# Ledger of designs, part 113: peptides against a protein of PDB entry 7PB4

Target 1, 105 residues: chain A of PDB entry 7PB4
Amino acid sequence: KMLNIKEYKEKLLSTLGEFLEDHFPLPDRSVKKKKKNIQESSVNLITLHEMLEILINRLFDVPHDPYVKISDSFWPPYVELLLRNGIALRHPEDPTRIRLEAFHQ
Target 2, 218 residues: chain B of PDB entry 7PB4
Amino acid sequence: DALQMAVGYFEKGPIKASQNKDKTLEKHLKTVENVAWKNGLASEEIDILLNIALSGKFGNAVNTRILKCMIPATVISEDSVVKAVSWLCVGKCSGSTKVLFYRWLVAMFDFIDRKEQINLLYGFFFASLQDDALCPYVCHLLYLLTKKENVKPFRVRKLLDLQAKMGMQPHLQALLSLYKFFAPALISVSLPVRKKIYFKNSENLWKTALLAVKQRNR

## One batch from the design tools (peptide; made by RFdiffusion4, then SolubleMPNN)

Design b2_p8_4_s1 (from b2_p8_4, 4 letters changed)
Fold by OpenDDE base, seed 2:
Structure b2_p8_4_s1 (fold): chain B 105 residues (1-105), chain C 218 residues (1-218), chain A 8 residues (1-8)
Amino acid sequence: as target 1 above (105 residues)
Amino acid sequence: as target 2 above (218 residues)
Amino acid sequence: MLRLLVEE
């Protein structure tokens, strides 16, 4: 049973990865190396695929608390995309946390 | 410069200790509005103010007024637009602000210096078609952005599904017609031959201002 | 959306 779930997970991630890379690429942030002082925290944004992978992994690793905290690496439009399409759900009490929806039906 | 002071105020945010916070805010907002409508704003000023308008730093009323005066003197940086899109869905942006942003983006499209990075956001814009309030404006934006490479079978299916749900909307028909032009094999459905493309609010809020910008840059 | 992605 566990092997089938892992295989299914990998297949799902691989299939989604190709689709998401083609259709939802991250915009190239031209890191203009501006000078020293304002720590514009060059937060490296993750791909939509990586975001989904994190959500899926959390569901499998911690099924009793499947919520992931939204970090600065999460591009807000991608978060909204997941929520709007019913792929993810926001925590009812903590709007900074989201979970994968598909596995809780 | 009064404009530099106004922009600096919005960047730093409201100083807690000022008894006349609202008067100061209004003064700076009026300064930005006056310059924007008369002369347009520099690309750097638009970069700063557009980011502020969508970041949720200020209230919706202020953000709306800032966004309405994002009129370029010459060009808008593509980077500013990409940054703005990154803030669109941060939980503090109202639905009305999102609509206004897409209207602005369509209106200012020709003044954006480059389109390469905006084209990478095609999938994101396409996903926003499911929002009934955004759909007319997103269709118009996609009509401007769509290349042959963007026309995929799954997107055709989604557009046809939207048409089935919403009916034969003029903005959807316009986009579908463009899709059929690029990929006729993907769209077997006969589309009504419309001689004129109709998008919602063909008269943009900035029509007069944009005419003035074009006249100054000729 | 996920179902649509898996059926392609």
Scores: peptide ipSAE 0.015, ipTM 0.634, DockQ to the pose 0.145; fails the geometry check
Fold by OpenDDE base, seed 3:
Structure b2_p8_4_s1 (fold): chain B 105 residues (1-105), chain C 218 residues (1-218), chain A 8 residues (1-8)
Amino acid sequence: as target 1 above (105 residues)
Amino acid sequence: as target 2 above (218 residues)
Amino acid sequence: MLRLLVEE
C-alpha cells in the first residue's frame, strides 16, 4: 500500500525532527538578556526541523517553483548543512533561494 | 586608548575619504597585534575582532592577521565562538581562514569560558570532517568535545567510511579510539592501541603566547 | 543523511 504521500511526509518530518533535535539543536539564545546596546537583531531563528518543513511544503505546494527565499530566520549553519549534504540546492541564478533536492531520483 | 581606536576602526570600517587607507589599516592592525601578543585581548575585543575576521568585511590577508592575534588576556566567550561558527557557514571567508579558525579553536579551547553551547555545535563540526583540509583539525576539536552522548551509530559509520577513504590517519584513529572508549559495542574493528595520541600540528602558532597567558593568569 | 534516517 503506497503510504499516502502525506503520511510519508509526516513520518519523514517526524523522524528528521527527532534526529535533528538530538544532533543539531539550536544554541540557546539565553545569553542575549543583559546589555541593551548591541542591536542584536531580534530575528527569531527557526529550527532545522522547521526549515525542512518549509522546504518540503514548498516542494509539494508549488512543485513548479519549489524554491524558498532564505530569510533572516534561517540560521546560516543550517543552510550550509543542508547544502553540503545535498539535502538542498541553491537556485542557479539567485543564491538567496534554495529548494529541497528531489531524493526520488 | 590606541587599542580602542584600532578596534573601532575595524568595527566602523575604513572611512571613504582617506587616501592613506592602507597605512591607516596597517597602523591599527599592528596596534592590535602588539597588544594581543604582549598582553592578550579582552573577551569583548576578541568578540568584535573575531566576528570581523570571519565576516568577509576585509580581505583575506587582513582577516588572517586578525585571526592570528586572537589571543585572550583571560578568557574567550563561548558566544564569540558560536558567532564565529555562524560566520564560517556564510561562506564569506576563504578555505585557509576556515583552517586557521579550527586551529585557533583547538589552540584556545581551554580558554573558552563555557562549553555547553559549543557542544551543541558538535554536529556541525562533525559535518566538516568531509573537508580534507579541515579533517585533521576537526578530529582534534571533536576529540576535545566528544561525550558519550555524541557517539552514535551513524557517526561511527561516517568515521569508518572516512578511514576507508583516507586510510588510517592518526587523527581519525585518535577520535575512533575515543568513540570506542565511550561505545565499545559500536566499534567492532580492532584499533591499534596507540599509547600516544597524535594530532597534526601539536605545536600551534600560539604556543608561546598561550604560555604567557597561563603565566599571567596564575 | 536522509537515507540513514529512512533505513532506520
Scores: peptide ipSAE 0.018, ipTM 0.746, DockQ to the pose 0.085
Fold by OpenDDE base, seed 1:
Structure b2_p8_4_s1 (fold): chain B 105 residues (1-105), chain C 218 residues (1-218), chain A 8 residues (1-8)
Amino acid sequence: as target 1 above (105 residues)
Amino acid sequence: as target 2 above (218 residues)
Amino acid sequence: MLRLLVEE
């Protein structure tokens, strides 16, 4: 049973990964190093694929609390995309936490 | 100069020691407004002020005024637009600010220096079509951005579904007509041949200012 | 959206 879930997860992530890379690529932060001290916090943004992977993993690993805290690595447009399309839901009491919507119910 | 001081004020925020914070804020707003409408703003100034307007640092009234005066002297940096879109999604700006931003983005589209990164946001903009308040302006933006590569079966289905829900809106028809042009095999539905494409509020708030900018850059 | 992703 666990192997089947893992395989399904991998297949889902693989299929989603190809789609998301083609249709929702990250903007290249070509931070041209102009010398000025703007400590633009070089927050490494994760891909939409990686974001989904985190959400899926949390759902499987901690099904009783499937919420992930939105980090600085989460690109806000991706978060909004997931929420607007019903792929993710915000925690009702904590808008900084999101979960994958269980589509299998 | 007065403009640099005003931009610096918005960037750094109000200095705690000012007894009349509102008067100081109004003074700096008027400075930015006056320069923007007369001469336009430098790309760096737009970068700073646009982010401030969308960050939720100030109240909605202030943000609206700042956004209304985001008029370029020459060009707008694509990076500024990408950052602005990121701020829109953080949820710190009002719905009215979002609408105004999309109106601004459409109005200023030709003044954006590059489109490569904005084109990568195509999917995000497309997802925003579901917002009834944004839909007319997003359709216009997508009409400007759409390439053949963006026309996919799932997007066609989504547009047709949206049309079924909202009715035959002129802005949706315009976008669908463009989709049919790029991928006629994906759209079997007969679209009315409209001689003129009409987007809502074709007369933007910046029409006079943009004419002046074009005249100065000639 | 996930359904759309799985049906393709």
Scores: peptide ipSAE 0.024, ipTM 0.779, DockQ to the pose 0.117
Fold by OpenDDE base, seed 5:
Structure b2_p8_4_s1 (fold): chain B 105 residues (1-105), chain C 218 residues (1-218), chain A 8 residues (1-8)
Amino acid sequence: as target 1 above (105 residues)
Amino acid sequence: as target 2 above (218 residues)
Amino acid sequence: MLRLLVEE
């Protein structure tokens, strides 16, 4: 049973990876560090694929608390995309935490 | 320069100790408005002020006024637009501000210096079609951005589903017609031949200002 | 939506 879950997870991530890379690429933050004081948080944004991977991993690793804290690496448009499409849900008491929605319901 | 002082005020934020905070804010806001409508703003000024308007640093009334005066002197930096899109979904801006931003983006589309990074955001904009308030303006934006490579079967299905839900809206028909042009095999439905494409608010809030900008840059 | 993402 565990092997089938791992294989399913890998297949899901691989299939999603190709799709997400084609349709939801990260904008190149290649804006050269011109020194202007905009605290552009030097935080590297993660891909939508990586974000989903984190959410999926949390669901499998900690099923009783499947919520992930939104970090600065989470591009806000991607977070909103997941929420609006019912792929993720916010924690009812903590809007900084999101979980993968169980698609099997 | 009065404009530089005004931009600096918005960038640094209100000094907590000032008794006349509202008067100072209004003074600087009027300065930005006057210069923007008369001469347009430099790309650097737009970069700063656009981010401020969408960050939730100020109240909705102030943000709306700032966004309405984001009129370029020459060009808008693509990077400013990408940064602005990053703020749209943080949940700190009102629904009315989001609508205004998309209207602004459509109105200013030709003044954006590059489109490469904006084109990468195609999927994000397409997902925003589900918002009934944004849908007319997003359709217009997508009409401007759509390339053959963007026309995929799943997007066709989503547009047809949206049409089934909302009816045959002119803005949806315009986008579907473009999709059919690029990929006729994906759209079996006969679309009415429209000689004229109509988008909501074809006369944008900036029509007069944009005419003036074009005249100065000739 | 994931099904829609995977079925394409």
Scores: peptide ipSAE 0.024, ipTM 0.713, DockQ to the pose 0.151; fails the geometry check

Design b2_p8_4_s2 (from b2_p8_4, 5 letters changed)
Fold by OpenDDE base, seed 4:
Structure b2_p8_4_s2 (fold): chain B 105 residues (1-105), chain C 218 residues (1-218), chain A 8 residues (1-8)
Amino acid sequence: as target 1 above (105 residues)
Amino acid sequence: as target 2 above (218 residues)
Amino acid sequence: MLRLMIEQ
């Protein structure tokens, strides 16, 4: 049973990965390091695939608290995409936390 | 320079201790407006001010006024647009600000220096079609961005579903017609041959300014 | 959306 869940997870992530890479690639931040001191925190943005992987992993690893804290590595458009499409839900009391919606249907 | 001081004010934000915060804000806002409408703004100034307008740093009224004066002297940086889209999704801007941004983006589309990164945002724009307030402007934007590679079966289905829900909207028909042009096999439905594509005139807010920009850059 | 992603 656990092997089947892992395999399903991997297949899901693989299938989603290809789709997401094709349709929702990260914009290339031309990090032209021009010296201006604006602390644009060089936070490396993660892919939508990686974001989903985090959410899926959290759901499986901690099913009683499946929420993930939105980090600076989470590109806001991706968060919005997940929320708008019902793939993720915000924590009712903490808008900085999101969970994967259980696709029970 | 008065403009540099104004931009710097918006960038740094209101100093808490100023008794005349509103007067100072208005002064700097008028400075930006005057320069923008007269001469246009440099790409760097647009980069700063556009991000500020969408960041939620100021109130909706101020953000609206800033967006309305995002008129380029020459070009708009694609990077500024990408950053702006990021801010749009943070949820700190109003629905009206989002609409105004898409109107601006369509109006200023030809002045954006590059489109490669904006094209990568195609999926995000497409996902925004479900917002009834944004839909007309997003359709127009997608009409400008759509390449053959963007025309996928799932997107065709989504557009047809939207048409079923919203009816035969001119902006949706325009986009569907373009999709059919690129991928006729994906759209079996006969689309009315519209001789004229009608989008909401997003440019109307900037028509005079854009004409002036085009004349200066000739 | 996930269903649409999986049915591709």
Scores: peptide ipSAE 0.024, ipTM 0.779, DockQ to the pose 0.124
Fold by OpenDDE base, seed 1:
Structure b2_p8_4_s2 (fold): chain B 105 residues (1-105), chain C 218 residues (1-218), chain A 8 residues (1-8)
Amino acid sequence: as target 1 above (105 residues)
Amino acid sequence: as target 2 above (218 residues)
Amino acid sequence: MLRLMIEQ
């Protein structure tokens, strides 16, 4: 049972990875190093694929609390994309937490 | 000097010690408005002020006024637009601000220095089509952005589904017609041959200002 | 969307 879930997860992530890379690439932050002291906090943004992987992993690892806290690495457009398409849901009491929507119900 | 002081005020925020915060705010806002409508703003000024308008740092009335005066002197940086789109998704701006931003983005589209990164946001803009308030303006934006590579079967299906829900909207028909032009095999439905493409509010708030900017840059 | 992503 666990092997089948893992394989399914890997297949899902692989299939999604190709699609997401093609259709939802991260904008390149042209960090032109102009020396001005704007500590633009170089927050490393994760890919939409990585975001989904985190959400899927959380659902499988902690099914009783499948929510992930939105970090600074979560690009806001991706969060909004997931929410608008019903792929993810916000926690009803904590809008900083999101979960993968259980598509199989 | 006055404009730099005004921009600096919005960037740093109100100094705690000012007894008349509202008067100071209004003074700086009027300074920005006056310069923007007369001469336009530098790309750096737009970068700062656009982010402020969408960050939720100030109230909706202030944000709306700032956004309305985001008129370029020459160009708008693509990076400013990408950052702005990010702010729209943080949820700190009102729905009216989002609508105004998309109207602004369509109006200012030709003044954006490059489109490579904005084109990467195509999928995000496309996902916003389901918002009834945004849909007319998003269709117009997508009409400007769409390339052959963006026309995919799943997007065609989504547009047809939207048409089934919302009816035959002129802005949606315009986008579908463009999709059919790029990928006729994906769209089997007959689209009405419209001689003119009409988007909602084709007369944008900035028409007069943009004409003046174009005249100064000739 | 996920269904659409999986079916492609």
Scores: peptide ipSAE 0.024, ipTM 0.785, DockQ to the pose 0.153
Fold by OpenDDE base, seed 5:
Structure b2_p8_4_s2 (fold): chain B 105 residues (1-105), chain C 218 residues (1-218), chain A 8 residues (1-8)
Amino acid sequence: as target 1 above (105 residues)
Amino acid sequence: as target 2 above (218 residues)
Amino acid sequence: MLRLMIEQ
């Protein structure tokens, strides 16, 4: 049973990764930061694939608390994409936490 | 260049300390509008401004005005469109802005440099059919994007369900007719032979500008 | 959506 879950997880991540890498590029940070001193915290945004991987991993690793805290590395458009499409849900009491929605129901 | 200064203003956002924020904003907005309608915008300028219009950085009125002047000088980058679609998912965009975006996307479709990544967003656009305000424009977009491989049984069922809900809408019939063309076995329903495909005229807002763009690029 | 994404 556990092997099938791991294989399913890997297959899901692989299938999603190929799709998401091609379709949801990170916002091009290549806008030349003219050196103005605004310490815009160069928070490295993660890919949508990486975001999903984090959510999937949390669901499997901590099924009783499958919520992930939204970090500054989470591009807001991706978070909202996941939420609007029913891929993720916000924690009912903490809007800064999201979980993967169980697709198998 | 006045345009570069205007684009740079929108990119950096309003400087908190400026006493004349509204006048400065209006000045730069008018600069962008004037250049866009007269000459069109470069792909790089559209990339920046389109993202700004959909990010929720400015108010709905400003975003609407920016989006209305997203007129290309030559081409629109597919990457800009993909980024824009990602912003539509964030929910900070008003319903009216979403409608305007889909109208824009249909109107500017031929000016987008590539369609490969946009075609991969087919499922995302298809999911937007359930929004009654978006449905006419999404049907038109899907009509432009649909390939044989996109015609799946579950999508056929969804379209038929939509038809049952909202009636025989011209835009929905056009899309169903295309689906039947690609996969006649999936659509047993007799569709009326419409000689003319009818979509809402999404390009009306940009008709004059698009004619000018086509004339300059000939 | 995931189903829609996987079926693409």
Scores: peptide ipSAE 0.022, ipTM 0.642, DockQ to the pose 0.185
Fold by OpenDDE base, seed 3:
Structure b2_p8_4_s2 (fold): chain B 105 residues (1-105), chain C 218 residues (1-218), chain A 8 residues (1-8)
Amino acid sequence: as target 1 above (105 residues)
Amino acid sequence: as target 2 above (218 residues)
Amino acid sequence: MLRLMIEQ
């Protein structure tokens, strides 16, 4: 049973990864190497695939508290995309936390 | 420079101690408006002010006025647009501000210096089609952005579903027509040959300003 | 969306 879940998870992530890379690539922040002063928060944004992986892992690893805290690495458009499509839900009391919606219903 | 002082005011935010906060705000806002409509704004000024308008730092009325005067002197930086889209998703701007932004983005599209990064946001814009208030403007934006590589079976299905829900909207028909042009095998539905411009350009709030910008840059 | 992604 656990092996089947892991395999399913990996297959899901792989299939989603290809789709998400093709259709929701991160914008290249790399252009602003040159000018010194603006505190461009050097926060490395994660891919939508990585974001989903984090959410899925949290659901499996901590099913009683499946919420992930939104970090600065979470690109806001991706968060909004997940929420708008019902893929993720915000914590009812803490809008900085999101969970994967259980698709099994 | 009065414009630099005005931009600096919006960047730093309102000074807590001034009893005349509203008068000072109005003065600086009028300065920005006057320069923008007369001469246009530099790309750096647009970068700063556009981010402010979408960050939720000020009230909706102020944000709306700032966004309405985001008129370029020459070009708009693609990076400014990418940042702006990021702010739209933080949820601190009103629905009306989002609509205005998409209208602005369509109106200013030709003045954006590069399109490579904006094209990467195609999927995000496409996902916004489900918002009834945004849909007409998003269709217009997508019409400008769509390349052959963006035309996928799942997007065709979504557009057809939207058409089934909303009816034969001119903006949806325009986008579907473009999709059919790039991928005729994916769209079996007969689209009416509309000879007319799918998007009403007559409602562009910036039409006069953009004509002036084009004349200055010739 | 996810279903469409999985069925593709």
Scores: peptide ipSAE 0.023, ipTM 0.778, DockQ to the pose 0.149

